# Peptides against a protein of PDB entry 3C66: the designs that were tried, part 81

Target 1, 189 residues: chain A of PDB entry 3C66
Amino acid sequence: KSWANLFEKNDFFFRYKFYLEITAYTRGSDEQHLKWSGLVESKVRLLVMKLEVLAGIKIAHPFTKPFESSYCCPTEDDYEMIQDKYGSHKTETALNALKLVTDENKEEESIKDAPKAYLSTMYIGLDFNIENKKEKVDIHIPCTEFVNLCRSFNEDYGDHKVFNLALRFVKGYDLPDEVFDENEKRPSK

## One batch from the design tools (peptide; made by RFdiffusion4, then SolubleMPNN)

Design b2_p18_5_s1 (from b2_p18_5, 8 letters changed)
Fold by OpenDDE base, seed 4:
Structure b2_p18_5_s1 (fold): chain B 189 residues (1-189), chain A 18 residues (1-18)
Amino acid sequence: as target 1 above (189 residues)
Amino acid sequence: SSAAARLYEGTGVFTPEE
């Protein structure tokens, strides 16, 4: 299986029961986010490699396209809320309290110059090699290594007020709405 | 949540300490 086959969106978000979401957050300029998210995205393949060697993981397939969004983020509390609520269908409704920046509204005076939080999210589909559901695979180690790798790459990325990185383990039925087209129905439990 | 992410667990955010 070549990664090239995963470049096109087809049934990727229906194919797996589990997904790992990798989200780079930036509360700052779009330029800052471009550098940060670009770095994170460039390292995802390393995380995939580390996941694949775990005995309990049969498949770790990255979706190559990042999902990008930005919100007006007036306060640090808002930024924390975004990081807490983003990435799960169960909690993403809380983000409605913030103004989503879109191509349609980005030039509005109230949005154009507002503080923003930028999000870039990569997805990895996971298939497990465990028959007994009571047996769990801990992905803490490879995830920690990945975060440390990204954070330590540049000293500036240690500033949690600006740059953040989160990995979220999500079931297919709890994927954010962003991964589905308007005509698609999210997977059932 | 900064809890470890594991397969067969519920939705969780993994953010390890540096």
Scores: peptide ipSAE 0.028, ipTM 0.658, DockQ to the pose 0.094
Fold by OpenDDE base, seed 3:
Structure b2_p18_5_s1 (fold): chain B 189 residues (1-189), chain A 18 residues (1-18)
Amino acid sequence: as target 1 above (189 residues)
Amino acid sequence: SSAAARLYEGTGVFTPEE
């Protein structure tokens, strides 16, 4: 397969057993989120480079398209819940308690002016050389460096009430529904 | 490092200490 074909959505979310999800959260304005998520997205390639050189990582392949979602988020507790539950098929149903903002409902008065949490998620497909389950690859250093790089860019990003960044390690069968089309079957275990 | 900061046959949220 050509390098160009690797970035096609066609089989990206079926190709790897493991994925790293990088989610930028913003509880604030769409303008704030645009700046924050744009920064995070611009740094993902640096994280990939750091992951690729780790012993035991065979492939770290970024998916180029971010996934965007937003929820009505009236309280800080709701914002914490979003950060806790998002990014896993096992837990994402808890988000049904919140109103998802869509193109169809965004102009409703109850939604238009409501406080919102914005989410932008990047995915990295992972393959590793270590076949032994007892042997683990530590990604703490590159992930920490990535978070620090993003957070240190602007002092405003130190406000955790507004801006957050999470990295989630997930298996392919536990990817959020957002990555699959309606006609696609979720990968099995 | 936390368990969530390691590649393993599991899922977890990694939140590095800032």
Scores: peptide ipSAE 0.027, ipTM 0.654, DockQ to the pose 0.085
Fold by OpenDDE base, seed 1:
Order: C-alpha cells, then sequence, then structure tokens
Structure b2_p18_5_s1 (fold): chain B 189 residues (1-189), chain A 18 residues (1-18)
C-alpha cells in the first residue's frame, strides 16, 4: 500500500473532520531525536492497520511526511509546556514564549549550544462509522499497543525527561497552523 | 484537555499508561 500516491498535501488537512496526531518529543541531542522520531514514524503504519479494523472507524489515512520543529528549551517546565500546548490551534500560541529554532537562527551562539526540544508529528485522517457524535469509538488498545511498541524498542526511551510520545485527537478546525500554507484558510467549525 | 482513549466529540490529548 503506497500512501504517498493517495493524498495531496493541499487537500489532506481539509478532507477529514478528525485527525489523530502522533508526536515524538526529544529534549536532548539531534542524534537522539533522529533515532526516536525515526522509530516512531516507522511504526505509524502498524497503528493505522489496527485502527482500520475497528468497527467504528471507516477510514484511517496517514499523511506521509512528518512535521518537524524545534525550540530552545532551557527547563523541564518548558518541556512540559511544549507537550501540553503543542498540537492544537487553541493552545499553540503559548509556544511563542519560546525561541523557535529556524534555519536562519540555528547558528547563533545563543541558540547553537542551547538545550533544545525536538518535535516530529505524524497525522492520521479519520472517518467514522458513527451517526451520532455522542457515540464513542474506543482506540485504547491500538494506541496502547503502539506506545508500548515504540517505548520497548530501547530501554533509554523510558526516560520521560528526554523522550516522550503523545497522541492527540484533534478536530480539523483546531489543527496546528503548521499544516496549512500561508494562503490557506483554516477549516470552519 | 486530557481524555481517555475513546474518540468522541470533545476528545483531547491521550497518553496511554506505559
Amino acid sequence: as target 1 above (189 residues)
Amino acid sequence: SSAAARLYEGTGVFTPEE
């Protein structure tokens, strides 16, 4: 199954009402994040397979490319704040209190050697076999299995001060700004 | 914003117990 040919970036984040965000966090080195995020990303296909077989899920389609960002993260509290605020349009403005690392500023002395938090986020578009929005689809089992699969790969990933993994259920109108181009209008509620 | 691993209107962040 080649997902790369199934979706265009310009319509993926408008196609579904609901999305599952999978974010790998690393407060450490570039190398640590590369290994951690790469592992998580490699397992997303397995999560999709488990979601697709649930009776309440009609479609689970992954976006093929991760979204990547990094922030100067001098304290553990900053790292916790990033994990709490990232992934929702409602809360992401709180991240403006931190210094975003960019290609333009990454070589600055104050940024180059600063502690950093790295983020890699994968998205799954969801369509449900539910008529009433009050109906519930339990995804606890597949999500738990996914997290366990990622965390058990290396014992070092058990250090929550460094490595974290979060799953966030998000409505299309509350997707982070990163998924839209500057000229694209955010989906309506 | 925290929620259980059940998808419904208003579902928030989910972090499974490891």
Scores: peptide ipSAE 0.028, ipTM 0.644, DockQ to the pose 0.080
Fold by OpenDDE base, seed 5:
Structure b2_p18_5_s1 (fold): chain B 189 residues (1-189), chain A 18 residues (1-18)
Amino acid sequence: as target 1 above (189 residues)
Amino acid sequence: SSAAARLYEGTGVFTPEE
């Protein structure tokens, strides 16, 4: 059975208390982002496999599709701000200071040729073993190996001014608004 | 590690040192 058959968007973002967000960032062309994000996405299954064998992790299940967004990003400071604020409901409102690129506005002259930051985000639902709930599970090693695997694929991906890769550990109630439909209520604390 | 602790606490972005 494909993961798509096992995990539908309908309940995936309500099923777990914890999520790992994997975001590929690109400040450059759409083509650059397509290559970078595609590479990252292709390696997510390897990360899942490494997470599943950790004693403190009971379940690590990926959501099948990435979430895509892009912003007008005229400065490096804006790009740093995006990376800092994106991926948490607590902080994502800061992104309102930037122009979100949408299907409705992408052809506007002020947006079409503007520098952009592209974001592709994959989600992994996490369930921890009860016996280890009081202990912090160290996922640093598998996460570091994952980042190194992605960045080592091409020397160009070492340019942090263009390509970035971040992992964010979030609670279900702090997931970004993008994962919920307008009629859905986010999980409570 | 401090990085692992921050990640587990869900604070900020985890970026491994390269």
Scores: peptide ipSAE 0.028, ipTM 0.649, DockQ to the pose 0.098

Design b2_p18_5_s2 (from b2_p18_5, 6 letters changed)
Fold by OpenDDE base, seed 4:
Structure b2_p18_5_s2 (fold): chain B 189 residues (1-189), chain A 18 residues (1-18)
Amino acid sequence: as target 1 above (189 residues)
Amino acid sequence: SSAKARLFEGTGVFTPEK
């Protein structure tokens, strides 16, 4: 990787005031998630393109790597909770009620065979140019198109019990802890 | 600028406003 690419990645989560999080959720098998998340990830570039053409968006910059996480997810309520709470520093502490699957614990008997929710999250840094615009920027339009595109790709992906896709708009100071290294301080408000 | 919050598949998506 070029130094430029490394540098851009290192400060990516500090560079923008706003971020769009795209999370593919799967409550099922790892194989199901790989297919679903792979599809979603493959379409992110289309979303970026749609965002870039909005007059109020100056920059839509995708982070090139997904963030992967998985939780023991015994119930549908747990799955709903994950979808509700994930993606915001304000709410992510609620996920502490669930067991995060890690490389260290994944082979534990209580975790290995447990029902799991898998998450793959892509980030897009956003810079808005609305100061000179009277028109509101409605990012729901391209976001909805994106979701519809992903959901309609395969009939199976319409099953919300298994597959979900959420887009969350967050400010830099409210990014999940996962995007920062242990030695990094999250952006201030 | 301000942002308007909207629900989008169970999450909040914001639209920037003046």
Scores: peptide ipSAE 0.037, ipTM 0.672, DockQ to the pose 0.123
Fold by OpenDDE base, seed 1:
Structure b2_p18_5_s2 (fold): chain B 189 residues (1-189), chain A 18 residues (1-18)
Amino acid sequence: as target 1 above (189 residues)
Amino acid sequence: SSAKARLFEGTGVFTPEK
């Protein structure tokens, strides 16, 4: 398939056994998040390039659209919970304890001025070389370089109380519900 | 809570030590 065909949502999240999730978190203003997430998103292509050259990786293919959400986040503990629970189907139900901000509720007085955590998530589909299964593929180096690249861009991005960046290795059957349409069945184990 | 782990060793969250 051409790259254009691979960017269709309908098959991307069914195509690979493994995915790398890159999530930019911001507990602050929407303006802060826009800058932070925009920076992270702009660097994802560099991470892909570094992953593609690893001997154990056959394909590293980014999904071009970010997934965006925001929650009312009154405490630091709530912010830590979001970072711990988000990005896995096994754990994402814990986020139901928080108020999801939607277009329908964002103007409510209890939500409009509330502290918020903003999330932007990019996905990379991964296909590994079967012949290299005996070779331990270590993606730690390119992932570390990516995080360093993003956090070093501005000194403010070093403040973990406000800005966070997480990379999660996830199997297709454990992808968050957000990547599937309501009528789609998630991949089985 | 999900344990922080190296990527590819299993499903987990990667956070660099730096």
Scores: peptide ipSAE 0.028, ipTM 0.659, DockQ to the pose 0.087
Fold by OpenDDE base, seed 3:
Structure b2_p18_5_s2 (fold): chain B 189 residues (1-189), chain A 18 residues (1-18)
Amino acid sequence: as target 1 above (189 residues)
Amino acid sequence: SSAKARLFEGTGVFTPEK
């Protein structure tokens, strides 16, 4: 299957049983996030290449467009909560406790100058080459290399109070709601 | 089960289930 055929949203998030989510977090300015997320996004192709050469990986296909969101994030605890709860349908409802920044509300006085956490999420669909269900795939090395590559680009990206990067292995039925249209049915378990 | 695994710093061993 060509990657070009996977760029349609509706098909991509139904095609695989497993996904790798790559989320760049920034608690700071929009400019800081633009630089950080842009860097992370630019390196995703390298991660894909490293995943594809693993014996247990049959296919690693990136969804090329990031999902963007931002929240009012007044405390470090809120920032930790975002990082813990985001990226899973099971837990994402906890984010309802935070104010989502939207085009409609971004100019409100309580939101405009509020501390914010910015999120950019990339997705990789995974198909495994597993003959036996007992086979294991270790993606620790390529994922760690990817994180190190991104964080080592600039010393500022080592500040976990501002910049974070998480990779989450997720089943299709547990993908965040953001990846589905309103009329789409979530994949079943 | 092949439950959700978080790889905050690239840590994860997976046994994908069919």
Scores: peptide ipSAE 0.036, ipTM 0.670, DockQ to the pose 0.215
Fold by OpenDDE base, seed 5:
Structure b2_p18_5_s2 (fold): chain B 189 residues (1-189), chain A 18 residues (1-18)
Amino acid sequence: as target 1 above (189 residues)
Amino acid sequence: SSAKARLFEGTGVFTPEK
């Protein structure tokens, strides 16, 4: 399949056994999140390039569309919980304790002026070129460089109370529900 | 294996299972 076909959702979340999730978090204003997430998204292609040159990685293909969500986030503990639980099917149900902001409810008085955590998530499909199942692929360097690149862009992004960036390595069967349509069956283990 | 790695500001070593 051509790269063009990867820009559509289609079978992207069924094509790979492994995915790298890149999530930009913002506990603040929508404007703050737009700037932060936009920056992170703009740098994903550089991370892909760095991943592709690793000997243990055969393919690193980005899904170009971000997944957006936001939650009412009244406390710092809630923000930590979101960061801990989001990005895995095994743990994402814990987020049900928080109120998801939707187009239907965003104008409600209890939501409109509430503190919010915003999430923007990018996905990279990974195919590994390893013969030995015990062989380790270290992506520490490219991931660290990516984080540093994003965080160093503006001094304000050093405030971890507001801005966060997480990279999660997940298997296809543990992808968040948001990546699948209602009629799509989750990949099997 | 149920193993996964989450990286906060971060980096990780992955051992993918085929």
Scores: peptide ipSAE 0.036, ipTM 0.679, DockQ to the pose 0.227; fails the geometry check

Design b2_p18_5_s3 (from b2_p18_5, 8 letters changed)
Fold by OpenDDE base, seed 1:
Structure b2_p18_5_s3 (fold): chain B 189 residues (1-189), chain A 18 residues (1-18)
Amino acid sequence: as target 1 above (189 residues)
Amino acid sequence: SSAAATLYEGTGVFTPEK
């Protein structure tokens, strides 16, 4: 399995009922985020390997490309709000209260020097062996190991005011809008 | 309704439904 050979964007976000989102957050400099997100992204393959060996998981397939976004983030409360609302279609509209940084606006004086939160998100498509049963899949161990691998790499990554890492389990119909093209219809429930 | 769950610090148990 090569990362580059697994899936095209065209069907990846329609192929699975369930997805695991891995988001690296940074409220700081772009340089800080590049180091943090790069580290997290480099470890996702190890998480996939650990998920695949769980009895309840039939398939764990990573999407190869990270999704990148950044917001003007003047307060710590704004940063907490981003972490709470991002990653779900149901809640992502709350992010409209913040200024999204774009290629068109990034050079504006009010944006260029503003405090920012940076987001990098990786996706894993999941297929489970459990069919119509109330069986549970416990991903505590793989996820804990993954978080520990990332946060223990550098002592600075222990500062939750700057660096954060979240894993979100979502259904396909609740994926963020960012994963779909403008002409694509969101998966139904 | 969404069955989305957020895992902080690597903890989580899921009950996937088909």
Scores: peptide ipSAE 0.028, ipTM 0.632, DockQ to the pose 0.223
Fold by OpenDDE base, seed 2:
Structure b2_p18_5_s3 (fold): chain B 189 residues (1-189), chain A 18 residues (1-18)
Amino acid sequence: as target 1 above (189 residues)
Amino acid sequence: SSAAATLYEGTGVFTPEK
């Protein structure tokens, strides 16, 4: 399939057994998040290029549309919890303890001016060229370079109280609910 | 199945299953 076909959701989240999730977190203003997430998103293609040339990576295909969410995040502990629990179907239910900001509720007095954590998530579908289950693929180098590239762009992005970046390796059956439509069934193991 | 690996400021070694 051409890269052009990956611009549409279609079957992207059913096509691969493995995904790399790239999530930019911001506990601050929407403006801060827009700048941070925009930077991260702009560099994803560079990461893809680095992944594609690794031995053991057969395919690295980005889904070009980010997934956006935000939560009321009154404490630093809540922010840490979001970073820990988000990105996996197994753990994302813990986020139900926080108020998800939606278009329907964003103007409510209790939400409008509340401290927020913003999330933007990019996905890369991965196919591995490994013959044996014992073979290992190390993506440490390209992912670390990616993080460093993003963090080094502006000194402000070194403030982990505000800006964070996580890369999560996830199996298709453990993708967050956000990637599936209501009529779609989650991939099985 | 194993839990997903989350990487902060880096990555690890993965052994994906076919």
Scores: peptide ipSAE 0.028, ipTM 0.640, DockQ to the pose 0.213; fails the geometry check
Fold by OpenDDE base, seed 5:
Structure b2_p18_5_s3 (fold): chain B 189 residues (1-189), chain A 18 residues (1-18)
Amino acid sequence: as target 1 above (189 residues)
Amino acid sequence: SSAAATLYEGTGVFTPEK
């Protein structure tokens, strides 16, 4: 069965207690972001494979669709704030200080030519072979290898002022609002 | 470690400093 057939949105964000978020950030042009995010997305399968072989990980299943967003990002501090606050329901409200770019507003004079930060986020659902919550699985190696793989593709991707990549381990109840429909209740715990 | 999946913690962000 193809991954697309296995992971319909319908229950993906309710199926797992834990998720790994992979976010490619670009403060630059849409073309720059398309190349960067496309590269990152193309490598997600390799990360999944590396996660699956860890003894503590029972399941690592990627969601098939990236989530796309962009913000007006006038300053480097704003860009750092986005990277710090995005990807968690607990902190994402801080992003309300920035102007979210939408299809409805993208042609507005104040938005059209403004500096932007682009975000593309992939999700991996995780199930662990650990019953005790105090146990841990070290994912440092596969995550570091993944980041290095993406960054090494082009020397330009070494510019952290433009290109960034973050991996966030998140509980299902702390997933960003973007993954749920308006009529869906987020998982509780 | 921020690079560990810890089940009792909230959100853990992994950002390599390379």
Scores: peptide ipSAE 0.030, ipTM 0.678, DockQ to the pose 0.079
Fold by OpenDDE base, seed 4:
Structure b2_p18_5_s3 (fold): chain B 189 residues (1-189), chain A 18 residues (1-18)
Amino acid sequence: as target 1 above (189 residues)
Amino acid sequence: SSAAATLYEGTGVFTPEK
């Protein structure tokens, strides 16, 4: 593959109608999150393999890099809100109630020592073999197996107060803003 | 199922059973 392919604009988030978002959440230390998210990320390829063998799935392509975000998360309710609202353009505006941690603000006294929720999100582009609008592909089994695999790796990952894992099925037009550059328009419905 | 994929449906979230 020529070096030229490295400079081509990534159209991954425009290529598919459907995406599966895999988000590892950690309310704790950065070190805890690195371990948890690293584990989850390492297992994504296994989920892809399980999805690919489903008759209703034509393509399951993982995006190569995770998206990283962190929020000041002073309460458990805030942590639940993050898990509920994150991953959809329709709902992500609710996250504006929380302080997003950035490279510019991370050293501020009010942010540096604040409790944080860390998010690492992997994306899988999906193409389905569906004949009509009424057909459904149940991905519950492979998703459940994936979650169980991640959670069972270490007993500490059973603590839902600290570690969480969610899989969200979204349409391209409802992808979070984070996947698009400032000059990119999100896909239309 | 919270992890069902269907064309033309809205956003679905799969949440692990606690």
Scores: peptide ipSAE 0.032, ipTM 0.691, DockQ to the pose 0.079

Design b2_p18_5_s4 (from b2_p18_5, 7 letters changed)
Fold by OpenDDE base, seed 4:
Structure b2_p18_5_s4 (fold): chain B 189 residues (1-189), chain A 18 residues (1-18)
Amino acid sequence: as target 1 above (189 residues)
Amino acid sequence: SSAAATLFEGTGVFTPEE
């Protein structure tokens, strides 16, 4: 399949057993998030290239569409909670304690002017080599290099109070609900 | 494969481990 075909949703979130989630977080303005997330998104292909050369990784395929969400985030503790709980079906229910910003509610006075955390999430589907199944595959190095690359781009991105970047390894059955349509059933274990 | 969680620069990096 051409790279172009891999960028369609299709069965992407059912195709792989494992996924790498790349989430850019911003607690600030929409403009700040646009710049930060745009940078992160622009570098994802470099991470893919680094993953592909690992002997234990057979396939690293990016889903090119980012998933966008935002929450009312009145406190730093809320921001930490978002970063801790987001990206896993097992933990994402904790985010229900926060107000999700939607197109329907974004103009409400209580939401419009509220502090917000913005999230942009990119996904990479991973397939591992069977021969190396007994060998520990550690993607820490390429992931660390990626984070460093993004954060070093601008000094402002070193402010962890505003800008954060997380990479999460997730099994298909534990993907966030956002990746599935209402009529789609979550993959089984 | 299992996932190992590590914190890097105040962010979570979860990497697969066999």
Scores: peptide ipSAE 0.029, ipTM 0.691, DockQ to the pose 0.093
Fold by OpenDDE base, seed 1:
Structure b2_p18_5_s4 (fold): chain B 189 residues (1-189), chain A 18 residues (1-18)
Amino acid sequence: as target 1 above (189 residues)
Amino acid sequence: SSAAATLFEGTGVFTPEE
């Protein structure tokens, strides 16, 4: 399995029942986020390797393209809300309370100089060997090791007021809208 | 909530059908 054999978007988000979402959050400058998200993204391959060796995991396939978004984030409570609500179709509508930064609005004075939260999300599609079996797969260990690896790289990344990292295990039908095109129907339960 | 600087959700799976 090489990174050259990665699936295209059209198939990837319909292929698996389960996904692991890895989101790097930054409430600060674009430069801070670029460094933080770049580090996290560079380590995803190591997480994939650790997942693939688990007996209960048949396949762990990364999607190579990160999903990028940013919001005007004037308060710490807004930042906590973003981290709580992002990454699930069930809860992502709460993000509508915040101003999404777009290419069309980013140069507006009220947005340009506003405090921002930046998000970069990587996805891993998962296939398990435990169908109709009384087996348990626990990805806690590799996920914890991954988080520790990222946060320990620089002391500044320990500041949860600025830098955060979330790993979410989600079902395909609960993937965020961002992974689908406007003409695509999300997977059913 | 201010609970966790690092979030893990659903890190354990019993069966794909659960």
Scores: peptide ipSAE 0.038, ipTM 0.691, DockQ to the pose 0.341
Fold by OpenDDE base, seed 3:
Structure b2_p18_5_s4 (fold): chain B 189 residues (1-189), chain A 18 residues (1-18)
Amino acid sequence: as target 1 above (189 residues)
Amino acid sequence: SSAAATLFEGTGVFTPEE
């Protein structure tokens, strides 16, 4: 299969057993989020390169399109809840307690003027060279280097009240609903 | 550490080793 076919949504979220989710969070303005998420997205290929050279990783393929969402986020506790619950099918239902901003409701006065949390999520599909299920591949080093690279780019990105970055390792059956179309069935365990 | 601690404390990285 050509490299170009790997970036098509059609089967990307079914190709791998494991995924790395990279989520940039912003509780602030849309402009702040665009700058932060744009920076994070621009560095994803560097993370991929670092993952590819690990002996236990056979393939690390990025899905190049970000997934965008935003919520009304009136409190810091709500912002922490978003970061805790987002990125897993097991926990994402908790986000229903918050108002999702949509194209249909974004012009409502109560939503337009509300404090918001913005999310941009990138996905990396992972294939491992592990024969023994007891062996673990340590991806902490490249992931930590990536986070440090993004956070150190601008002093403002050190403010965890506004800007956050999470890397979550998930199985294909536990991917968020956002990656699947309405007619698609999520992978089984 | 708990998933919450991993996400909010340190680098915010969750891996299979955690």
Scores: peptide ipSAE 0.029, ipTM 0.661, DockQ to the pose 0.115
Fold by OpenDDE base, seed 5:
Structure b2_p18_5_s4 (fold): chain B 189 residues (1-189), chain A 18 residues (1-18)
Amino acid sequence: as target 1 above (189 residues)
Amino acid sequence: SSAAATLFEGTGVFTPEE
């Protein structure tokens, strides 16, 4: 069965207690973002493979599609705020201070030519094989290697003013609202 | 490392008690 057949959107974000979020950020053009996010997305499978071989990880399953969003991002501080606040239900409300770009508003003069931050987020569901609660699983190494792999692909991706990449370990109950349908209840703690 | 800065605090370590 293809990974696509195993992970329908309807249950993926309820299936795991833990998720790894991989977000590619671009403050620039949509073309720049397409290249950057496309690269990151193309490497997610390599990260999954590295996670799966860890003794403490039973399952690492990627969601098949990225989540796409963009914000009007007039300042560098706004861009930093987006990177800090995005990806957690606890903090995502801070993003309400920014104008979300939508298909409905993208042609508005105030939005069309405004500086934008683009976000593409991939999710990996994680199941851990921990026999003892005292055992620790460290995913830092594979995650760091992944970031290095993406950043080293092109010298331009070293410009943190434009291109950023963040990985966030998130519990299911703290996933961003974007992953749930309006009628879906967020997982409980 | 610059790469580590792209990881949020706590991203790399899982403890079942957390």
Scores: peptide ipSAE 0.038, ipTM 0.691, DockQ to the pose 0.438

